# Peptides against a protein of PDB entry 1IK9: the designs that were tried, part 167

Target 1, 211 residues: chain A of PDB entry 1IK9
Amino acid sequence: MERKISRIHLVSEPSITHFLQVSWEKTLESGFVITLTDGHSAWTGTVSESEISQEADDMAMEKGKYVGELRKALLSGAGPADVYTFNFSKESCYFFFEKNLKDVSFRLGSFNLEKVENPAEVIRELICYCLDTIAENQAKNEHLQKENERLLRDWNDVQGRFEKCVSAKEALETDLYKRFILVLNEKKTKIRSLHNKLLNAAQEREKDIKQ
Target 2, 207 residues: chain A of PDB entry 1IK9 as posed
Amino acid sequence: MERKISRIHLVSEPSITHFLQVSWEKTLESGFVITLTDGHSAWTGTVSESEISQEADDMAMEKGKYVGELRKALLSADVYTFNFSKESAYFFFEKNLKDVSFRLGSFNLEKVENPAEVIRELIAYALDTIAENQAKNEHLQKENERLLRDWNDVQGRFEKAVSAKEALETDLYKRFILVLNEKKTKIRSLHNKLLNAAQEREKDIKQ
Target 3, 195 residues: chain B of PDB entry 1IK9 as posed
Amino acid sequence: MERKISRIHLVSEPSITHFLQVSWEKTLESGFVITLTDGHSAWTGTVSESEISQEADDMAMEKGKYVGELRKALLSVYTFNFSKESAYFFFEKNLKDVSFRLGSFNLEKVENPAEVIRELIAYALDTIAENQAKNEHLQKENERLLRDWNDVQGRFEKAVSAKEALETDLYKRFILVLNEKKTKIRSLHNKLLNA

## One batch from the design tools (peptide; made by RFdiffusion4, then SolubleMPNN)

Design b2_p21_3_s4
Fold by OpenDDE base, seed 5:
Structure b2_p21_3_s4 (fold): chain B 211 residues (1-211), chain C 211 residues (1-211), chain A 21 residues (1-21)
Amino acid sequence: as target 1 above (211 residues)
Amino acid sequence: as target 1 above (211 residues)
Amino acid sequence: SKEEKLKKQEEEEEKEKKEQE
């Protein structure tokens, strides 16, 4: 079961925050239970999949688009743009909401609600759900924070290894070049010495021919 | 202002969840406002710093320890261990709570509460606070999730650079050794050739002397 | 002889080669 609680303002009671709870299974399209409360009274209604389909048909709206608008209206609360207006009559228990566009307002949906005999139970359960949601979100937050700190440590460790690897590569290259230059210079010196010995031997032979 | 809402069970009404709201500034020691509700009625009391000090003195408990026990009792809710029992009389508006140890139960504190005339406003504000807390925790969780995904990408990028650096170091070492072996072998071949020329020149000189 | 000195120098170069393998 999924649930969303939203704050709404009713046109009839704009000074008092109402709470709209919507409860559903998997998808809002399959039907939902709507609960309205002012913190003293509560009203509940069940909306079936057939009623949702009928309202979509009556509006000449594609069902997926209609359900999308229901989700925006009923689950987002009144977003900062007063795109949705909510109306409720405590006398008739009739709840309806409108979508307000620049040039056109239209009724998006309407529900007959029933007054709950024990509103305190509904309100207590709503508060319990809020407190459970807070506790679950806090536990997730603490877990994510610990993961974040772990990932940052792991990043710093790999970064430090990478910097050491770069420095070790440069040091290795420098050391290898220095060692090889020394060995090459020794071999060049030996070649020069052998050339000088050959030149001297040739000069001595020229002296021995000249008696 | 800090606030905590907890679920409690009253000994007088064990079947109905009550909600205990505690509100304070910076520290519970400076005093607090306590609100109890069953979702229909609400009761509120203000506890001053002087009353907290007096209760600590009456208990012969160090103030910091007493405030620590108040925090456990009033902010944790009844933890899974029934260490704290809550009592409230709707008639007297007297709230008291006990700490239950293995061999001893003692009253930890007591407060006179006043019945709120408009409990719906208190309940609405409590629900608003819960919804605001949910929204804030959701935003923090979404932020931490995005940060974790960023840190994981950054870690993978550095890890991939590190592995490339290791491979490049090994490849550099291997390439340098191969190149230097080739150059050294050329120099050794030239040294051997020059030695053979010296030997031949010495043998020719010995022939010229025997002739 | 000059030949024996040259042979000794070749043997020393071959020893240095074995110490670097």
Scores: peptide ipSAE 0.005, ipTM 0.807, DockQ to the pose 0.002
Fold by OpenDDE base, seed 2:
Structure b2_p21_3_s4 (fold): chain B 211 residues (1-211), chain C 211 residues (1-211), chain A 21 residues (1-21)
Amino acid sequence: as target 1 above (211 residues)
Amino acid sequence: as target 1 above (211 residues)
Amino acid sequence: SKEEKLKKQEEEEEKEKKEQE
């Protein structure tokens, strides 16, 4: 089961923050449980997949688009200010919300809620869920922090090895060429010495022929 | 101001989760505000630095150690099960807690609380703080996740460059030696050819002298 | 012979190279 709690302002009580909890199985499209609280009273209702489908049909809206609008209204915390207006009658337990666009305002959905007899249990459970979510997110953040520190160390280690490898490659090339030049110069000197000996021998032979 | 909310069980109401909020400035040692709620009622008290010092002195405990025990009791969520026992009288508004060790149980602290007139405001503010903490931790988590993905990519990129550098170093060494051997062999062949020419010239001169 | 001296000198120069590689 998935769950989202958001802060909302009701048109009837704009000075009092209300909390809207939505709980669903896999997708919001399959239906959901809605819970409203002001920190003293609580109200709960169940919205079925059939009711969602019927509301989409009555609005002549494609179901996936309608569910997308429901997600933005009900599961998004502070959406863009004033895009969604929430209305609730404590007397009728009727909850409805409107989407307010520049040129069009329309009711996006309506739900019948029931007043919870023991709101303290609902409020305690809601606070427990928030504290559990905080603990889970803290544990995940600590894990990600440790992993980031590991990855940064590993990156620095490989970077340092890479820089050493680059420098060692350049040094190797330079050293091999220096050694090669030394040995080539020795061979070139020997070739020159042998050519000079050959020229001298030819000159001596030419002198011996000229008697 | 720092703040921590924890779940506690009261000896008087073991079936009902209570929430203990502690708020402090910089350090718990400087004093703190304690708030207790059951999701319907709330109670608040202020504990001064002087009261903390007096309790430490009365217990013959070093102040830093005493504050360390207060942090474990009041700020640690679910500490080790059963190490801390919390007591509250709704009638007297007297809150006290005990540390239960194997061979020693002792009162660690006691606070006079006052019943909050509008508990719904305290509960709403507590839920708001939890939701804000969730949002902050989610944003931090998303940032750490993106950074983790970045660091992993950067590591893979440098690792791949390092492996290529290692292979290129080995290939360079091998190629340079092969080229060196080719040029050396040419020079050795030229030296041998020149020696043979020198020997032939010496043999011809020795024939001409015998003639 | 002069030939054997030349051949020995080439072999020594090749040995010194293999010991320096």
Scores: peptide ipSAE 0.005, ipTM 0.808, DockQ to the pose 0.002
Fold by OpenDDE base, seed 4:
Structure b2_p21_3_s4 (fold): chain B 211 residues (1-211), chain C 211 residues (1-211), chain A 21 residues (1-21)
Amino acid sequence: as target 1 above (211 residues)
Amino acid sequence: as target 1 above (211 residues)
Amino acid sequence: SKEEKLKKQEEEEEKEKKEQE
């Protein structure tokens, strides 16, 4: 089961933060349980897939689009402030919410809730879920931090090897060219020496033919 | 102000999860505010630095060690199960906690609490803090995740450059040696050709002298 | 012989090359 808790402000009680809990299985489209609390009282209702489909039909909205709006209203908490308004009557236990656009507001959905007999149990469970979520998120954070530190070390190690490889390549190129030039110059000197010996021998032979 | 919320079980009400909130400034040693709630009622007390010092003295414990034990008892939540036991009387508003060792239990501290007139406000604020902490931890996790993805890309990029550098070094070495050998062999061939010409010229000169 | 001196010099140059590899 998936769950999301959000802070909402009711139009009737704007000074008192209310908490809207939504619980669902796999997809919000399959239905959900809605719980409203003010930290003293709690109200719960179950919304079926058929009710969601009926509300979408009544709105003349495609079901997937409607569920997308429900997800924004009920799960995103305060999205951009004032896009969704929430209304609840403690007398009728009727909960409804509206989408406020610049030019028009429209009712997005409505649910009948029931007052919970033991609100303290619902509140305790809600706090437990929050504390569990905090602990899970802290553990994920510590894991990601350790992984970050590992990746940074691994990056530094490869970077240092890369820099050494670049320097070693430049040094190799320089050394090979220096060695090449030295040997080439020696061979050129030997060629010049042999050529001079050939020229001298030819000149001596021309002298010996001329007696 | 720093805050920690923990689940505790009271010896008197072991079936009902209670929440222990501790709030302090910089260090727990400077004093703290303790709040206990069962999701319906709340009790709050303020513990001063002088009271902490007095409790440490009464226990004949060094203050830093005592504060270390307070931190474990009050901030770690359920440490290893059963190391700390919590007691609260709703009648006297007396809260006390014990450290349970294998052979001996001892009272670690005791506080007088006061019943909060509006527990719903305290509970709402506590839930708000939990939701804020969840949101902050989620934002940190998203940041660390993006940073890890960045570091992984950066590592792959440097690794790919390193591999290319290694391959390019090997290719350079091979090419330079091939070129060097070709030029060297050409020079050696020229030297051999010149030497053969010198030997032939010397042999012809010896024939001409014998003639 | 002059030929043996040349051959010895080629062997020394080939040895120096192998010592530089």
Scores: peptide ipSAE 0.005, ipTM 0.808, DockQ to the pose 0.002
Fold by OpenDDE base, seed 3:
Structure b2_p21_3_s4 (fold): chain B 211 residues (1-211), chain C 211 residues (1-211), chain A 21 residues (1-21)
Amino acid sequence: as target 1 above (211 residues)
Amino acid sequence: as target 1 above (211 residues)
Amino acid sequence: SKEEKLKKQEEEEEKEKKEQE
């Protein structure tokens, strides 16, 4: 089961923050339970998949698009620009909400709610859910923080190995060239010595011919 | 201002979850506001730094140690092993809590609370604080997740560069040795050629002497 | 002469060294 609690303002009671809880299984399209509270009273209604389909049809809206609008309205509250307006009559227990655009306002949906006999249980459970959510999110944040610290250490280790590898490559190249130059110079000296011996042998033979 | 809400069980009402809110400025030692609610009624009391000091003195406990126990009791609820027991009389508005150890139970503190006239406002504000805390923790979680993904990419980039550096070092060594062997073989061939020329010149001179 | 052949071979070695720099 998934759950979202949103802070909303009712048009009838704009001075009192209300809380809209929506609970569903896997997808909002399969139906949901809606609960409204002001911290004193609570009202609950169940919305079936068939009712969601009927509301979409009544609006001449594609079901997936309608559910997308329901998700924005009911799970986000008014939205960042008060795009959704909420209305509730405590007398009729009728809840309805409107989408407000620059050029048009239209009713997005409506639900009949039932007054909860023991609102304190609903409120306590709602607070429990909030506290549990806080604890879960704190545990996730602590885990992510530890993982980030691990990844940073691992990055620094690899970076240090990489820098050592670069330096070791340059040092290897320099050392190999130095060693090679030494061996080449020895070979050049041996070639020069052999040339001098050949020149001396040729000069001696030229002296032997001149007698 | 800092705030913590904890779920507690009252000894008098063990079937009903209560919520203990503590609010303070910077440190709990400087005083705090305590609020108790069952989701229907609320009770609030203010505890001054002088009252905290007096309770520590009455217990013959060092103030910092006493505040440390207050922090564990009031900000953590019962604790993981029900170490703290909470008592509240709705009639007297007297709240007290005990620390339960294997060999000893003792009263840790007590407060007179006042019944709130409009508990719905306290409950609404408490829910608002929970929702705001959830939103802040979600934003922190999303930030840490993005940072985690960044650090992982950066690690993979450096690791790939390191592996390329290792391979390039081995390739450099192999290439330099191959090039050096070629030049050394040329020099060896030249030395052999010069030795053969010297041997031939010596053999010709030995023929000329026999001649 | 044998001397001129040796000098020519030294000049070719110095040319090959300059073509590898």
Scores: peptide ipSAE 0.006, ipTM 0.807, DockQ to the pose 0.002; fails the geometry check

Design b2_p21_4_s1 (from b2_p21_4, 12 letters changed)
Fold by OpenDDE base, seed 2:
Structure b2_p21_4_s1 (fold): chain B 211 residues (1-211), chain C 211 residues (1-211), chain A 21 residues (1-21)
Amino acid sequence: as target 1 above (211 residues)
Amino acid sequence: as target 1 above (211 residues)
Amino acid sequence: SLEEQIKKLNEEIEEALKKAE
């Protein structure tokens, strides 16, 4: 089961932060349970897939688009844009929410809720879920931090090896060329010496022919 | 101000999860505010630095060690080891906790709490803090994940460059040696040719002398 | 470059060989 808790403001009680819990299986489209609390009282309702389909049809909205709007309204929390207005009557237990566009506001959905007999239990469970989520997220953070530190070390090690490899390549090239220049100079000296000997021999022969 | 919320079990109500909020400035040693709730009622007390010092003295415990034990008891939540037992009387508003060691249990601390007149406000604020903490931790997780992905890419890039550098070094060495062997062989052939010319010239001169 | 130095050294060796031929 997936769950999201969001803070909302009710039109009737804008000074009192309310909490909207939505729980569902796999997809919001399959239906969901909605719970509202003010930290003292709680109200819960179940919305079926058939009700979601009917609301989409009544709105003449494509079901996937409607579910997408439900997800934004119910799971995002009241984002900074006040795009969604929430209404609840404690007397009728009727919850409805509207999407406010620049020129048009329309009712996006409505739910009949029931007052929970033991709101303290619902509130305790909600706090437990928040604390569990914090603990899980902290464990993930610690894991990711350790992985980042590992990857950074591994990167530094490879970078250092790469720099050493570059330097070693340059050094090797320089050393090889120096060695070869020395050998070539030795061979050049030998060739010059042999040529001088040949020239001397030829000059001596030319002298011997000239008697 | 730092804050920690933990779930605890009271000896008097072990079936009902209670929440223990501790808030402090910089260090727990400087004093703290403790809040207890069952999701319906709330109780709060303030513990001063002088009270902490007095409790440490009464226990004949070094203050830093005592504060260390307070931190474990009050900030860890009931860890799996049930090392800390929590007691609260709703009648007396007296809260105390014990450290249970294998052969000895001792009272670690005690606080007089006061019943909060508006527990719903305290509970709402507590839930808000949990939701804010979740959002902050999620943002940190997303950041760390993106950094991890970046570091992994950077590592792969450097590793690939390193492998190419190694291969290029080996290829360079091989190519240089091949080129030099060719040049050396050419020079060796020229030296041999010059030697043969010298030998022939010497043989011709020896023939001319015998003639 | 070292390559240019090797090339120049080779050319000088070849010229020295041609003059002695």
Scores: peptide ipSAE 0.019, ipTM 0.820, DockQ to the pose 0.116; fails the geometry check
Fold by OpenDDE base, seed 4:
Structure b2_p21_4_s1 (fold): chain B 211 residues (1-211), chain C 211 residues (1-211), chain A 21 residues (1-21)
Amino acid sequence: as target 1 above (211 residues)
Amino acid sequence: as target 1 above (211 residues)
Amino acid sequence: SLEEQIKKLNEEIEEALKKAE
C-alpha cells in the first residue's frame, strides 16, 4: 500500500492546517482511502474505482487525465499555485475540491467522509508513518552520501592515473626522439668517414696510375 | 532551534504509542523543551540548564556524560535495547525516565509537565515539522542521487580518456620504434655499401700493383 | 620540433651521400 500525507487549507478554516492522507494500492485509479485531520478530529472515506470512473464520466474527462488531476490535487498538496481548493463541511462530512484555472473553477471531485470515533489512533498512526519515512529517508541519505564520497575518491584516483599516463606519454616521445637523433648522428658520422676514405683511395689510385 | 521527535512507550500505557518531542538551542545542555503527546492530549515542560546541572549533580554524574545520556534517552527514542524506560502520570503530569542496566535501573531524569490547553495545535505543528523534514530529506536525496549520477558519468569519462591515453602511448611507442628501425636499416645498408666499395677499391689497387 | 630535426638530419645525410659519387 502506498500513501501520501499533505498539508491542505480548507476554505472554511483557512487558519487551521489540515492534513490529507491518501492511501492506495499500486495506482490511485483502483481506488483510495482518504483521511482528513485537524490534529483533533479525523474523517475517513473510501473511494472506489467505480466512483473515480463515475466522476471522470460526469466531468466528461478522460479517466487517465482525471486520475492525473486527482494525483496532483490529493498527493501533491496545494502547491504554491493554489490550483486546487479544498472544502470540507464538518456537519455533512462532505469533502470536495476544485481546480482553479484563470477564468474557471470546476469541481474535480467530491467524497462523503465519516467521522472517526478514535481520531487519536489515526493521528498516532499518521505520525508514526511520518517518523518511519524520516528514518528511511535519512538512511537513504547516508547511503547516497557514502556513495558520493566513494565515487569522488574513485574519480580522483582515475584522474591521477590519467595525468600520469599523459606525462609518461610525453616523456616517452621525447626520450625516443632524443635517442633517434643520437643514432642518426652516429650513422651520419660513419657515412661521412667512409666517404672520405673512398675519396682518399680514389686519389691514391690516380697518383699510382700517373710513373 | 533543533528538535527531535521520537516514539516512546509509557510504562502506564504500553499499548499506546506516545510521541516525545525535544526542542533545544544548539546543545541540549543549555536546556530544552519537552513535549509529550498521545495524538489527543499534549503535555509540555521546559527544562533549564540549571535543572540539567542539578540532576547531574544529584546523580553524581559528570555533566557531559549526563547530557550524553539525556541525548540518548530523549532524542534516540527507546532503541531496541529497552535501555530507557519512560513513565508519565497524566494526573500529576510528572514525567520520569530510567536507564536500565543489567542489574540496576536508575532514574536518569524527571520533569514536571503541563497539560496543553490546545493539543491540536501542538499536534498539527508536530505533523508539519515531520512533513517539512520529509520534504527536505527528499530534496537532499534527489540532489545526492543526481550528484551520484554526475560523478559516475565523470568517472566513466575519465576512465575512457585514460584507456585512450594508454592505447595512444602504446601506439606511439610502436610507431616510433618502427620508424627508428627503418632508418637504422637504411643507414646500415648504406654503410655496408660503402664498405664494399672500399674493399673493391683496395682489391683493384692490389691488382694494379701486381700488374 | 624533434621530428623536424630528424627530418633535417635525414635530408643532410642524403645530400652528403649524393655529393660523394
Scores: peptide ipSAE 0.019, ipTM 0.820, DockQ to the pose 0.153; fails the geometry check
Fold by OpenDDE base, seed 1:
Structure b2_p21_4_s1 (fold): chain B 211 residues (1-211), chain C 211 residues (1-211), chain A 21 residues (1-21)
Amino acid sequence: as target 1 above (211 residues)
Amino acid sequence: as target 1 above (211 residues)
Amino acid sequence: SLEEQIKKLNEEIEEALKKAE
């Protein structure tokens, strides 16, 4: 079971924040339970999958689109810019909501609610759900914070090793080339010495031929 | 101003969850406002810094330790293992709480509360605070999740670069040594050739002297 | 570069060897 509580304002009572609780199984399309409260009284109604389908058909709206609008209206609370208007009569227990567009407003749905006999129980359960949700979100947040700190340490460690590897590669290349030059110069000196010995031997032979 | 809402059970009404709201400025030691609700009625009291100090003195407890116990009792709700017992009389509006230890129970504090005339307003404000806290925690959680995903990508990227750097260092060393051996062998061959030319020249000179 | 220095040193050694041939 999934649940969402949202803060709404009713056209009839614009100074009093109401709370709209929606509860459903897996998908809002399969039907839902709606609960309205002002912190003193509560009203509940059940909306079936068939009622949702019928309302979509009556509006000539594709069911997935209609359910998408229901989700935005009933689960988002006061979204940006008063797109959804909520109405409730305490006398008739009739709840209806409208989507306000620039050029047109239309009714998106309506439900008959029943006044709850023990609103305090519903309100306590609602507050319990909020406190449980806060605790769960805090635990997740603490876990993610610790994991973030771990990943940051691990990143710094690998970055430091990478920088050391780059420096070590450059140092290795420089050292190997220096050693190579030294050995080549030794061989060049030996080759020059051998050439000089050959030249001297040739000059001595030319002197010996000239007696 | 800081606030904490906790779920508590009263000895007089063990089947009905109550909510204890504590509000304070900076520190609990400076005094606090306490609000109790059952989801229908609400009761409020103000506890001053002087009352906290007096209660600590009356208990012969160090003030910091006493405030530490107040924080555990009033801000933690049902902590592990029923260490704190809460009592409230609706008739007298007298609230008191006890710390239960293995061998002894003692009263930690007591407050006179006043019944709120409009409990619905207090309850609505409490629910609003819970919903705002949920939204803030969700936003923090989404931010930390995105940051965690970023750090994980960055870690993988640096790790991959580090592994490539290690492999490139090993390949560089191997290649440089191979090239070095090749050049040394060439110079060794040239030195051998020059030695053979010197030997031949010496042999020819020795033939010319015998001739 | 060190590579260019090694290349130049190798060329100088080869030229010195050709003059001796």
Scores: peptide ipSAE 0.019, ipTM 0.820, DockQ to the pose 0.141; fails the geometry check
Fold by OpenDDE base, seed 3:
Structure b2_p21_4_s1 (fold): chain B 211 residues (1-211), chain C 211 residues (1-211), chain A 21 residues (1-21)
Amino acid sequence: as target 1 above (211 residues)
Amino acid sequence: as target 1 above (211 residues)
Amino acid sequence: SLEEQIKKLNEEIEEALKKAE
């Protein structure tokens, strides 16, 4: 089961923060349970898939679009103020909400709720869910932080090895060329010496023929 | 101001989860505000630095050790069960807690609380704090996730450059050595040829002298 | 460059060898 708790303001009680809990299985489209509380009283209602489909049909709205509007109204928390207006009558237990556009406001949905006999139990469970969610998110944060620190160390290690490899490549190339030039110069000197000996031997032979 | 909310069980109401909120400035040692709620009623008390020091002295405990025990009892949430026992009288508004060791149980601290006239406001504020904490932790999680994805990309990029640098270094070294060996062999062959020409010239001269 | 120096050194060795042939 998925759950979202959000804070809302009712038109009838604009100074008192209310909490809207929505719970559903996999998709909001399949139906949901809605719970409203002011921290003293609580009200709950169940909305079926058939009721969602009927409300979409009554609005002449495509079901996926209607569910998308429900998701924005009920699950976003305090979205940017003023777009959704929430209304609740404690006497009738009738909950309804409107979407406010520039040129038109319209009722998006309405639900009959039932007053909970033991609101303290609902409030305690809601706080427990918040505390569990905090603990889960803290554990995820600690895990991600440790992974971040590991990745940073691994990056620094590879970067340092890469810089050493670049420097070692340049040093190796320079050293090899210097060694090659030295050996080639030695061979050049030997070749020149042998050629001079051949020229001298040829000149001596030409002198011996001229007697 | 720092705040911690934890769930506790009272000896008088073992089937009902209570919530313990502790709020303090920088350190628990400087004093704190304690709030207890069952989701219907709330009770609050202020504990000063002087009261903490006095309680440590009365227990013949070093202040830092005593504050360490308060931190474990009041801020750990449901620590491993059974180590700390919480007691509260709704009639006297007297809150006290015990530390249970293998061989001894002792009172760790006690506080006089006052019943809150409007518990719904305290409960609403507590839920608001939980929702704010969830939102902050979610934003941190999303940030850390994006940073981890960035670090992983950066690591892969440097690793790929490093592997290319290693391969390029080995290829360069191999190519340079092959070229050097070829040039040296050519010079060695020329030196051998010139030596043979010198030997032949010397043998011809020796024949001409005998002739 | 060192490559150009090696190339030039090789050419000078080859020319000196051709004149002696």
Scores: peptide ipSAE 0.019, ipTM 0.820, DockQ to the pose 0.133; fails the geometry check

